# Peptides against a protein of PDB entry 1EMU: the designs that were tried, part 115

Target 1, 132 residues: chain A of PDB entry 1EMU
Amino acid sequence: PPYLKWAESLHSLLDDQDGISLFRTFLKQEGCADLLDFWFACTGFRKLEPCDSNEEKRLKLARAIYRKYILDNNGIVSRQTKPATKSFIKGCIMKQLIDPAMFDQAQTEIQATMEENTYPSFLKSDIYLEYT

## One batch from the design tools (peptide; made by RFdiffusion4, then SolubleMPNN)

Design b2_p27_3_s1 (from b2_p27_3, 11 letters changed)
Fold by OpenDDE base, seed 3:
Formats: sequence, structure tokens, C-alpha cells
Structure b2_p27_3_s1 (fold): chain B 132 residues (1-132), chain A 27 residues (1-27)
Amino acid sequence: as target 1 above (132 residues)
Amino acid sequence: SLPASLRGGEAPPLSPILQEAIKLGEE
């Protein structure tokens, strides 16, 4: 069953809508759902192919991601991303150079945080275990 | 229970543009 695959890799968990739902519920209870939302926001952002018709939308979205997750020094995402990574993102925003990959490093760092902490904890949580 | 360093408060509602991006990322 899918829940066994979730225990094999974070990738399998994040590729399953039921897995995402349970994981998000767990993260909300722990007060760190922003990690997952940021990760998916970055993926969504990267899916928007640069073109004349979506430049303004992409810029607005990049700004929104930056303001919500990077700029807030009290936020979990900001605390779990490197200063150089945040500075790079800020630079892209200020220069309005919105490359599809501009959040890749930040996403990688947040993914590492999940892999090392929240994902293992989720597999030991009542939410996951009761689902099995 | 996660380490205190990974805990935070409840977040306000996300803007529509962020909600859309997250949903797109989940697809």
C-alpha cells in the first residue's frame, strides 16, 4: 500500500495526495507547516515557464514567496535557510531577475530540514501510525 | 514532538497567489 512507500522516501510521500495531507496535518500540529508549503510553492513557481505573458505574475509570486517565507526572520523557513541563500533571493527580487531556479537552493535546504527532522518524526507520529 | 527550534506559531491565511502556487506544486 502507498503508506509503506511513504516510509521508504520523502519523495514518495510528497508524490501522494493522501501522504501530503497527513504530513501537512502533522506539520501544522508541530507549528512548521510553512516548510511544506514553501517547498510546494517553490515547485509551483518553477513550473511557470518564463514568457512575456506571465512575467508580471511570476514577479508577483516570487515577491510573495520572498515576503512570506524568506523575509520573516522569525519564520521557520527563514531560520532553516542559509544567509547567503536568502541574500541571493533578495538580490533576484531587487533586480527583478526572476529565474525559474532562483528558489532551488532554498528549496534544497528546506528539503534537507524535512529529511533530517520532520519526515522521520512524521513516520513515528500517531497520525501516520494510526493510518497504517 | 519536534525540537523547539523547528516549532512555530499558527500562520495567517495564505494569499491567493501563494495558494495557487502551492496547489500547482502539489500536482
Scores: peptide ipSAE 0.668, ipTM 0.920, DockQ to the pose 0.906; fails the geometry check
Fold by OpenDDE base, seed 5:
Structure b2_p27_3_s1 (fold): chain B 132 residues (1-132), chain A 27 residues (1-27)
Amino acid sequence: as target 1 above (132 residues)
Amino acid sequence: SLPASLRGGEAPPLSPILQEAIKLGEE
């Protein structure tokens, strides 16, 4: 069943809507759902192909991601991303150079945080174990 | 429970543009 695949890799968990739902519930209880939301926001942002019709929208979205997760020094995402990574993102925002890959490094760093901490904890959680 | 460095408080609601992006990312 899918829940066994979730235990094999974080990738399998994040590719399953039920897995995402349970993992988000767990993260909300732990007060760190922003990790997952940021990860998906970055993926969503990257899916938007640059073109004349969506340039302004992409800029607004990049700014929103930046303000919500990177700029807030008290936020979990900001605390789990490296200063150089945040500085690069800020630079892109200020220059209005909105490359689809501008959040890739930050997403990778947050993914590492999940792999090392929240994902293993989820597999030990009552939420996951009761589902199995 | 998670280490203190990873724990946070209640988050305010996300803006519509962020909600849309997250949803798109989950597809």
Scores: peptide ipSAE 0.671, ipTM 0.922, DockQ to the pose 0.880
Fold by OpenDDE base, seed 1:
Structure b2_p27_3_s1 (fold): chain B 132 residues (1-132), chain A 27 residues (1-27)
Amino acid sequence: as target 1 above (132 residues)
Amino acid sequence: SLPASLRGGEAPPLSPILQEAIKLGEE
């Protein structure tokens, strides 16, 4: 069953709508749902291919991601991303160089945080265990 | 519970553009 695959990899968990729902519930209870939301926001952003028709939308979205997760030094995402990574993103925003991959490094760092902490804890949580 | 360093407070609702991007990422 899918819940066994979720225990084998974070990727399997994040590719399953039921898995995402349970994991998000767990993260909200732990006060760190921003990790998952940021990860998916980065994926969503990367799916928007640059073109004349979506330039304004992409810039607006990049700024929104930056303001919500990177600029706020008190936020969990900001605290779990490296200064050089955040500086690079800031530079892209200021220069309006909005490449689809501009959040990739930050997403990787947040993914590592989840792999090392929240994901293992989720597999030990009552939310997951009661589902099995 | 997770370590205190990974825990945060409750945040206000996300802007519509962020909500849309997250939804797109989950697809």
Scores: peptide ipSAE 0.670, ipTM 0.921, DockQ to the pose 0.889
Fold by OpenDDE base, seed 4:
Structure b2_p27_3_s1 (fold): chain B 132 residues (1-132), chain A 27 residues (1-27)
Amino acid sequence: as target 1 above (132 residues)
Amino acid sequence: SLPASLRGGEAPPLSPILQEAIKLGEE
């Protein structure tokens, strides 16, 4: 069953709508759902192909991601990303240089946080175990 | 429960554009 695949890799968990739902529920109760939302926001952003018609939308989205997750020093994403990474993103926003990969490093750092902490904890949680 | 370092505070509501991006990322 799919829940066994979830235990094999975070990728498998995040590639399953039921897995995402359970993981988000777990993260919400732990007060760190922003980790997952940011991760998916970055993925969504990267899926938007740069073109003349998308330029303004991509800029607005980049700004939204930046303001919510990077700029807010009290947020979990900000605390789990390196200063140099946040500085780079800020630079992109200020220069309006909105490359599809501008959040890649931040996403990688947040992914590492999930891999090392929240994901293993999820697999030991009542939410996951009761599902199995 | 997770360590305190992984607990976040109150976050602003998700804007429509951000919600759309998250949804797109989940697809």
Scores: peptide ipSAE 0.668, ipTM 0.919, DockQ to the pose 0.878

Design b2_p27_3_s2 (from b2_p27_3, 9 letters changed)
Fold by OpenDDE base, seed 1:
Structure b2_p27_3_s2 (fold): chain B 132 residues (1-132), chain A 27 residues (1-27)
Amino acid sequence: as target 1 above (132 residues)
Amino acid sequence: SVPSSLSGGESPPLSPILQEAIKLGQE
């Protein structure tokens, strides 16, 4: 069953809509849903093909991600990303150099946070165990 | 539960553009 695959890897969990829903519910209870939202926002951003018609949208989205998750020093995403990573993103925003990969390092760092902490805790949570 | 250091509290509703991006990321 899918729930067994979720325990095999975070990737399997995040590739399943039911898994995502349960995991996000867990993260909300723990007060750190921004980790997952940011991760998916980065993926969504990277999926936007750079072109003339998407230029404004991509810039707007990049700014939104930056303002929501990077700029706020009190936010969980900001606290779990390296200063150099945040500085790089800020530089991209200021220079309006909006490469599809500009959030990749930040996404990787947040993914590591989830792998090391929230994902293992989720597998031990009542939410997951009741589902199994 | 997760370490308290990972708790950022409740976040206000996401802007539409962020909601859309998150949805796109899940597809």
Scores: peptide ipSAE 0.693, ipTM 0.932, DockQ to the pose 0.960
Fold by OpenDDE base, seed 4:
Structure b2_p27_3_s2 (fold): chain B 132 residues (1-132), chain A 27 residues (1-27)
Amino acid sequence: as target 1 above (132 residues)
Amino acid sequence: SVPSSLSGGESPPLSPILQEAIKLGQE
């Protein structure tokens, strides 16, 4: 069953809508749902191919991601991303150089946080165990 | 439970553009 695959890799968990739902519920209870939301926001952003018609939307989205997760020094995402990474993102925003990969490093760092902490904890949580 | 250092509390509601991006990321 899918829940067994979720225990094999974070990727498998995040590739399943039921898995995502349970994991997000867990993260909300732990007060760190922003980690997952940011991760998916970055993926969504990267899926938007640069073109003339998307320029305004991509810039707006990049700014939204930046303001919500990077600029907020009290946020969990900001605390779990390196200063150099945040500085790079800020630079992209200020220069309006909105490359599809501009959040990749930040996403990687947040993914590492989930892999090392929240994901293992989720697999030990009542939410997951009761589902199995 | 996750370490307390990972607890950021409840954040404000997501803007529509962020909600859309998150949804797109899950597809």
Scores: peptide ipSAE 0.690, ipTM 0.932, DockQ to the pose 0.960
Fold by OpenDDE base, seed 3:
Structure b2_p27_3_s2 (fold): chain B 132 residues (1-132), chain A 27 residues (1-27)
Amino acid sequence: as target 1 above (132 residues)
Amino acid sequence: SVPSSLSGGESPPLSPILQEAIKLGQE
């Protein structure tokens, strides 16, 4: 069953809508749902291919991601990303150089946080165990 | 439970553009 695959890898969990729902519920209870939302926002952003018609939209989205998750020093995402990573993102925003990969490093760092902390905790949570 | 260092507060509602991006990321 899918829930067994979720325990094998975070990727399997995040590739399943039911898994995502349960994991997000868990993260909300723990007060760190922004980790997952940011991760998916980055993926969504990367899916928007650069073109003339998307330029303004991509810039607006990049700014939104930056302001919501990177700029807020009190936010969990900001606390779990390296200063150099945040500075790079800021630079891209300021220069309006919006490459699809501009959030990749930040996404990787947040993914590592989830892999090391929240994901293992989720697999031991009542939410997951009751689902099994 | 996750470590206390990873715990935060509830985030306010996301803007539509962020909601759209998150949804797109899940597809």
Scores: peptide ipSAE 0.691, ipTM 0.932, DockQ to the pose 0.937
Fold by OpenDDE base, seed 2:
Structure b2_p27_3_s2 (fold): chain B 132 residues (1-132), chain A 27 residues (1-27)
Amino acid sequence: as target 1 above (132 residues)
Amino acid sequence: SVPSSLSGGESPPLSPILQEAIKLGQE
């Protein structure tokens, strides 16, 4: 069953709509749902192909991600990303150089945080165990 | 339970553009 695959890898959990729903519920209870939302926002951003018709939309989205998750030093995403990574993103925004991969390093760092902390805790949570 | 250092509190509602991006990321 899918719930067994969720325990094998975070990737399997994030590829399943039921898994995402349960994991997000857990993260909300722990006060760190922004980790997951940021991760998916980065993936969504990368899926937008650079073209003339998408240029304004991509810039607007990049700015929204930056303002919501990177700029606020008190936010969980900001606290779990390296200063050099945040500085790079800021530079891209200010220069309006919006490469599809501009959030990749930040996404990787947040993914590592989830792998090391929230994901293992989720597998020990009542939410997951009651589902099994 | 996750470490206290990972507690960010409740987040304000997401803007529509962020909601769209998150949805796209899940597809």
Scores: peptide ipSAE 0.691, ipTM 0.931, DockQ to the pose 0.959

Design b2_p27_3_s3 (from b2_p27_3, 9 letters changed)
Fold by OpenDDE base, seed 4:
Structure b2_p27_3_s3 (fold): chain B 132 residues (1-132), chain A 27 residues (1-27)
Amino acid sequence: as target 1 above (132 residues)
Amino acid sequence: SVPKSLSGGESPPLSPILQEAIQLGQE
């Protein structure tokens, strides 16, 4: 069953809508759902192919991601991303250089946080265990 | 252990553009 695959890799968990739902519920209870939301926001942003017709939309989205997760020092994402990474993103926003990969490093750092902390904890959680 | 948010509370509601991006990321 899919829940066994979830225990094999975070990728498998995040590639399953039921897995995502359960994991997000767990993260909300732990007060760190922003980790997952940011991760998916970055993926969504990267999927938007740059062109003249979506330039404003991409800039707006980049700014939204930046303001929500990077700029806010009270947020878990900000605390789990390196200062140099955040500075780079800020630079992109200020210069309006909105490359599809501008959040890649931040996404990688947040992914590492999930891999090392929240994902293993999820697999030991009542939410996951009751599902199995 | 799971790192905690400094706010200790619920994060503000996501803007529509963020919601859209998150959804797109899950596809």
Scores: peptide ipSAE 0.682, ipTM 0.930, DockQ to the pose 0.635
Fold by OpenDDE base, seed 3:
Structure b2_p27_3_s3 (fold): chain B 132 residues (1-132), chain A 27 residues (1-27)
Amino acid sequence: as target 1 above (132 residues)
Amino acid sequence: SVPKSLSGGESPPLSPILQEAIQLGQE
């Protein structure tokens, strides 16, 4: 069953819509759903390949991601990303140099946070165990 | 462990552009 694959890797969990839904519910209860939302926002952003028609949209999205998750020092994403990573993102936005990979390092750091903490906790949660 | 919100409250609704990006990321 899919739920067994979810326990094998975070990747398997995030590739399944049901898995994502359950994991997000868990994260909301733990007050850290922003980790997952940010991770998916970064993936969505990277899927927008640069072209003349989407340049403004990509800039707006980058700014939105930055303001919501990076700039807010009280947010969990900001607390779990390194200062150098946040500074790099800020620099890209200020210079309006919006490379598809500009959030990759931040996404990696947030993924590591999930791998080390929230993902293992999810596998021990009532939400996951009751689903099995 | 990851520092978690003490309030556990639901965050304000995301902007449409962020919602769209998150959805796109899940596809």
Scores: peptide ipSAE 0.684, ipTM 0.931, DockQ to the pose 0.532
Fold by OpenDDE base, seed 1:
Structure b2_p27_3_s3 (fold): chain B 132 residues (1-132), chain A 27 residues (1-27)
Amino acid sequence: as target 1 above (132 residues)
Amino acid sequence: SVPKSLSGGESPPLSPILQEAIQLGQE
C-alpha cells in the first residue's frame, strides 16, 4: 500500500496526494507547514518556463516567494536556509534575473531539513500510524 | 530538532499567486 512507500522515501510521500494531505496536517500542528508550502512553491515556480508572455507573472511569483519565506527572518524557512542562499535569491530579485532554478538551492536545504526532522517525526506521529 | 513557530494563531492566508504555485508544484 502507498503508506508503506511513504515510509521508505520522502519523495514517495510528496508524490501522493493523500500523503501530502496527511503530512501537511501534521506540519500545521507542529507549526512548520511553511517548509512544505515553500518546497512546493519552488517546484511550481520552476515549472514556469521563461517567455515573454509570463515574464511579469514569474517576477511577481518570485517576489511573493521571497517576501513570504526568505525575507521573513522570523520564519522557519528563513531560519533553515543558509545566508549565502538567501543573499543569492535577494540578488536575483533585485537584479530581476529570474532564472527557473533560482530557488533550487533553498529548496534543497529545506528538503534536507524535512528529511532530517519533520519527515521522521511524521512517521512516528499518531496521524500516520492511525492511517496505517 | 526543527524550530517551531511561536505563533499559535492562524497564519494569514497565502496570496493567490502563491496558492497557485503550491498547487502547481503538487501536480
Scores: peptide ipSAE 0.680, ipTM 0.929, DockQ to the pose 0.516
Fold by OpenDDE base, seed 2:
Structure b2_p27_3_s3 (fold): chain B 132 residues (1-132), chain A 27 residues (1-27)
Amino acid sequence: as target 1 above (132 residues)
Amino acid sequence: SVPKSLSGGESPPLSPILQEAIQLGQE
C-alpha cells in the first residue's frame, strides 16, 4: 500500500495526495505547516515558464513568497534558511530578476529540515500509525 | 525536532496567489 512507500522516502509522501493531507495535518499540530506550504509554493513557482504574458504574475508571486516566508524573521521558514540564501532572494526581488530557479536553494534547505526532523517525526506520529 | 513556529497551531490564511501556486506545486 502507498503508506509503506511514504516510509521509504519523503518524495513518495509528497507525491501522494493522501500522504500530503496527513503530513500537513501533522505539521499543523506541530506549528510547522509553513515548511510544506513553502516547499509546494516554490515548486509551483518554478513550473511557471517565463514569458511576456506572465512576467507580472511571476513577479507578484515571487514577492508574495518572499513576504510570507522569507521576510518574517519569526517564521519557521526564515529560521530554517541561511542568511545568504535569504539575501540572494531579496536581491532577486529588488532587481526584478525573477529566474525560475531563484527559490531552489531555499527549497533545498527547507527540504533538508523536513528530512531531518518533521518527516521522521511524522512516521512515529499517531496520525501515521493509526492510518497504517 | 524542529522548533515550533511562534504562531503555534495555525498560520493566517494564504493569499489567493499563494494558494494557486501551492496547488500547482502539488499537481
Scores: peptide ipSAE 0.683, ipTM 0.930, DockQ to the pose 0.625

Design b2_p27_3_s4 (from b2_p27_3, 7 letters changed)
Fold by OpenDDE base, seed 1:
Structure b2_p27_3_s4 (fold): chain B 132 residues (1-132), chain A 27 residues (1-27)
Amino acid sequence: as target 1 above (132 residues)
Amino acid sequence: SVPKSLSGGESSPLSPILEEAIKLGEQ
């Protein structure tokens, strides 16, 4: 069953709508849902290919991601990303150099945070165990 | 439970453009 695959890898969990739903519920209870939302926001952003028709939308989205998760020094995403990574993103925003991969490093760092902490805790949570 | 250092409390509501991007990322 899918829930066994979720225990094998975070990727399997995040590729399943039911898995995402349960994991998000858990993260909300733990007060760190921004980790997952940021991760998916980055993925969504990367899916938007650069073109003339998408330029304004991509810039707006990049700014929104930056303001919500990177600029907020009190936010969990900001605290779990390296200064150099945040500085790079800021630079891209200020220079309006909106490459599809501009959030990749930050996404990787947040993914590592989830792998090391929230994901293992989720697999031990009542939410997951009751589902199995 | 996750470490206390990862607790960020209640987050402010997402803007529509962020919500859309998150949903797109989940697909």
Scores: peptide ipSAE 0.699, ipTM 0.933, DockQ to the pose 0.944
Fold by OpenDDE base, seed 5:
Order: structure tokens, then sequence, then C-alpha cells
Structure b2_p27_3_s4 (fold): chain B 132 residues (1-132), chain A 27 residues (1-27)
């Protein structure tokens, strides 16, 4: 069953809607759901193809991601991303150079945080174990 | 439980544009 695959890789967990739901519930209880939301926001952003019709929308979205997760130094995402990464993102925002890959490094860093901490903890959680 | 250093507490509500992006990312 899928829940066994979730224990094999974070990728398998994040590719499954049920897995995402359970993991998000766990992260909310732990007060760090922003990690997952940011990760998916970055993926969603990257899926938007640059074109004349969505240029303004992409800029607005990039700004929203930046303000919500990167700018707030008290936020979990900000604390788990490198200063150079945050500086790069800020630069893109200020210059209005909104490349689809502008959040890739930040997403990678947050993914590493999840892999090392929240994902293993999830597999030990009552939420996951009760589901199995 | 996750380490306390990873606890960010309760987050403020998401804007519609962020919610849309998150949902798009989850597809």
Amino acid sequence: as target 1 above (132 residues)
Amino acid sequence: SVPKSLSGGESSPLSPILEEAIKLGEQ
C-alpha cells in the first residue's frame, strides 16, 4: 500500500494526496506547516510558464512567496534557508527578474530540512502509525 | 516531536494567490 512507500522516500509521500494530507496535519501540530506550504508554493510557481499574459501574475506570486516565507526572519522557512539564498531571491524581486527557477535553491534547502527532521519524525508519529 | 528549533508556531492565513500556487504545486 502507498503508506509503505511513504516510509521509503519523502518523494513518495509528497506525490500522494493522502500522504500530503497526513504530513500537513502532522506539521501543523508541530507548528511548522510552512515548510511544506513553501515547498509546494515553489513547485507551483515553477509550473507557471513565463509569457506576456502571466508576467504580472508571476511577479505578484513571487513577491507573495518572498514576503510570506523569506522576508520574515521569525518564520521557520527563513530560519532554515541560507542568507545567500534569501539574498538572491530578494535581488530577483527587486530587479523584477522572475525566472521560474528563482526559488529552486530555497526549495532544496527546505526539502533537506524536511528530510533530516520532520519527515523522520512523521514516520514515528501517532498520525502515521495510526494510519498504518 | 520535531526539535523546538523547527517550531515556527501558528502561521498567519495565506493569501489567495499563495493558496492557488500551493494547490498547483500539489498536483
Scores: peptide ipSAE 0.699, ipTM 0.933, DockQ to the pose 0.966
Fold by OpenDDE base, seed 4:
Structure b2_p27_3_s4 (fold): chain B 132 residues (1-132), chain A 27 residues (1-27)
Amino acid sequence: as target 1 above (132 residues)
Amino acid sequence: SVPKSLSGGESSPLSPILEEAIKLGEQ
């Protein structure tokens, strides 16, 4: 069953809508759902192919991601991303150089945080165990 | 439970553009 695959890799968990739902519920209870939302926001952003038609939209989205997760020093994402990474993102925003990969490093760092902390804890949580 | 250091508390509501991006990322 899918829940067994979730225990094999975070990737498998994040590729499953039920897995995502349960994991998000867990993260909300732990007060760190922003980790997952940021991760998916980055993925969503990267999926937007640069073109003349969506330039403004991509810029707005990049700004939104930046303001929500990077600029806010009190946020969990900001605390779990390296200063150099945040500075790079800021630079992209200020220069309006909105490359699809501009959040990749930040996403990687947040992914590492999940891999090392929240994901293992999720697999030991009542939410997951009751599902199995 | 996750380490206390990872607890960021409740965040402000997401803007529509962020909601859309998150949804797109989940597909």
Scores: peptide ipSAE 0.697, ipTM 0.933, DockQ to the pose 0.963
Fold by OpenDDE base, seed 2:
Structure b2_p27_3_s4 (fold): chain B 132 residues (1-132), chain A 27 residues (1-27)
Amino acid sequence: as target 1 above (132 residues)
Amino acid sequence: SVPKSLSGGESSPLSPILEEAIKLGEQ
């Protein structure tokens, strides 16, 4: 069953709608759901191919991601991303250089946080164990 | 449970553009 694959990799968990739902519930309980939302926001942003018709929308989205997760120094995403990474993103926003990969490093750092902390804890949680 | 340092507290509501992007990312 899919829940066994979830225990083998975070990628398998995040590729499954049921897995996402359970993991989000767990993260909300732990007060760190922004980690997951940011991760998916970055993925969604990268899926938007640059073109003339998308330019303004992509800029607005990049700004929204920046303001919500990077700019707030008290936010969990900001605390778990390196200063150099945040500075790079800020530079892209200010220069309006909106490359599809501009959030990749930040997404990688947040993914590492989940891999090392929240994901292992999820596999030990009542939410996951009751599902099995 | 996760370490206290990983708790971000209650998050503010998401804007529509962020919600759309998150949903797109989950597909």
Scores: peptide ipSAE 0.699, ipTM 0.934, DockQ to the pose 0.951

Design b2_p27_4_s1 (from b2_p27_4, 8 letters changed)
Fold by OpenDDE base, seed 5:
Structure b2_p27_4_s1 (fold): chain B 132 residues (1-132), chain A 27 residues (1-27)
Amino acid sequence: as target 1 above (132 residues)
Amino acid sequence: MEEEKEREEEEKLLEELIEEEISLAGK
């Protein structure tokens, strides 16, 4: 069943609608749902191919991601990303150099945070165990 | 006020982006 695949890898969990729903609920209870939202934001952002027609939209999205997750020093994403990574992102925003991959390092760091902390905890949580 | 309006638009775009990616997951 799918819930067994979720225990095999975070990738499998995040590739399943039910898995995402349960995991996000768990993260909200832990006060760290922003980890997952940021991860999906980065994935979506990277998919936007730069072109003349979407430059403004991409800049707006980049600024939104930066302000919500990187600039907020009290946020879980900010606390779990390295200063150099945050500084790089800030630089991109300030210079309006919006490469599709500009959030890749931050996404990697947040993914590692989930892999090492929240994902294992989720697999031990009542919400997951009751689902199985 | 204009800045606030712009931020609201940016936040809306972000929310839409996240929801879109979640909806695409596993499909």
Scores: peptide ipSAE 0.739, ipTM 0.944, DockQ to the pose 0.930; fails the geometry check
Fold by OpenDDE base, seed 2:
Structure b2_p27_4_s1 (fold): chain B 132 residues (1-132), chain A 27 residues (1-27)
Amino acid sequence: as target 1 above (132 residues)
Amino acid sequence: MEEEKEREEEEKLLEELIEEEISLAGK
């Protein structure tokens, strides 16, 4: 069953609607749902192909991601991303150089954070164990 | 108010982006 695959990899968990739902609920209880939301925001942003017609939308999204997760020094995403990574993102925003991959490094760092902390904790949580 | 409205629009776009990607996961 899918819940067994969730225990094998975070990728399997995040590729399943039920897995995402349970994991997100767990993260909310831990006060760190922003990790997952940021991860999906980065994925969605990268899919947007740059063109004249969506330039404004892409800039707005980039600014939103930056302000919500990177600029907030009290936020978990900000605390779990490296200063150089955050500086790079800030530079892209200030220069309005909005490449689809501009959040890739930050996403990688946040994914590592989940792999090392929240994901293992989720597998030991009542939410997951009661589901199995 | 203009800046506030702009920020609200940006936040709405972000929320929609996240929910869209979650809905597409595994499909």
Scores: peptide ipSAE 0.739, ipTM 0.944, DockQ to the pose 0.934
Fold by OpenDDE base, seed 1:
Structure b2_p27_4_s1 (fold): chain B 132 residues (1-132), chain A 27 residues (1-27)
Amino acid sequence: as target 1 above (132 residues)
Amino acid sequence: MEEEKEREEEEKLLEELIEEEISLAGK
């Protein structure tokens, strides 16, 4: 069953609607749902192809991601991203150089955080174990 | 007021992006 695959990799968990739902619920209880939301935001952002008609929207999205997750020093995403990574993102925003991959490093760092902490904890959680 | 309106729009776009990606996952 899918829940067994969820225990094999975070990728499998995040590629399943039920898995995402349970994991997100768990993260909310832990006060760190922003990790997952940021991860999906980065994925979605990267999918947006740069074009003249999309430039303004992409800039707005980039600014939104930056303000919500990177600029907020009290946020878990900010605390789990390297200063150099945050500085790079800030630079992109300030220069309005909005490359689809501008959040890749931050996403990688947040993914690593989930892999090392919240994902293992989820697999030990009541919400997951009761589902199995 | 204008800046606040702009931020609200940005936040809305972000929320929509996140929900869309979550919705697409696994499909």
Scores: peptide ipSAE 0.740, ipTM 0.944, DockQ to the pose 0.920
Fold by OpenDDE base, seed 4:
Formats: C-alpha cells, sequence, structure tokens
Structure b2_p27_4_s1 (fold): chain B 132 residues (1-132), chain A 27 residues (1-27)
C-alpha cells in the first residue's frame, strides 16, 4: 500500500495526495505547516518562466513569499533558513531581480529541516500509525 | 489603501500557487 512507500522517502509522501493531506494535517498540529507550504510555493514559483506577460505576477509572488516566510522572523521558515540565504532573497526583492531560482537555497534548507525533523516525527505520529 | 490592496492580491496569488502545486502533486 502507498503508506509503506511514504515511510521510505519524503519524496514518495509528497507524491501522494493522501500522503500530503495527512502530513500537512500533522504539521498544522505541530505549528509548522509553513514548512510544507513554503516548499510547494518555491516549487510553483520556479516553474514560472520569465516573460513579459507574467513579470508582474512573478514579482508579486516573490514579494508574497518573502513577506510571509522570510521577513517574519518569528516564523518557522525564517528560523530554519540561514541568515545569508534570507539576505540574498531580500536583495533580490529590493533590486526587483526575480530569477526563477531565487528561492532554491531556501527551499533546500527547508527540505532538509523536514527530512531531519518533521518527516521522521510524522512517521511516529498517531495520524500515520492509525492510518496504517 | 493601495498598499493594502496590493498585499491582499499578493497573498491571494501565493495561496493559489500553493494549492495548485499541491493539487498537481501525485498526478
Amino acid sequence: as target 1 above (132 residues)
Amino acid sequence: MEEEKEREEEEKLLEELIEEEISLAGK
């Protein structure tokens, strides 16, 4: 069953609608759902190839991601990203140099956080264990 | 007022982006 694959890798978990739903519910209970939301935001943002028609949209999205997850020093994403990474993102926003990859380093750091902490905890959670 | 409207629009775009990516995952 799919839940067995979820225990093998975070990738498998995030490649399953049921897995994502359960994991996100767990993260909400732990007060750290922003980790996953930020991860998906970065993925979606990177897919937006720069062009004249979406330049404004990309800038708005970049600002939104920055304000919600990076600028908020009390947020879990901000606490789990390195100062240099946050500084780089801020620089991009201030200069309005919006490269599709501008959040890649932050996404990598947040993914590592999930791999090392919340993902293992999820596999030990009542939500997951009762599902199996 | 303009700044507030702008922030609301940005937040909406972000929410839509996240939900879209979650929807696409696993499909």
Scores: peptide ipSAE 0.740, ipTM 0.944, DockQ to the pose 0.920

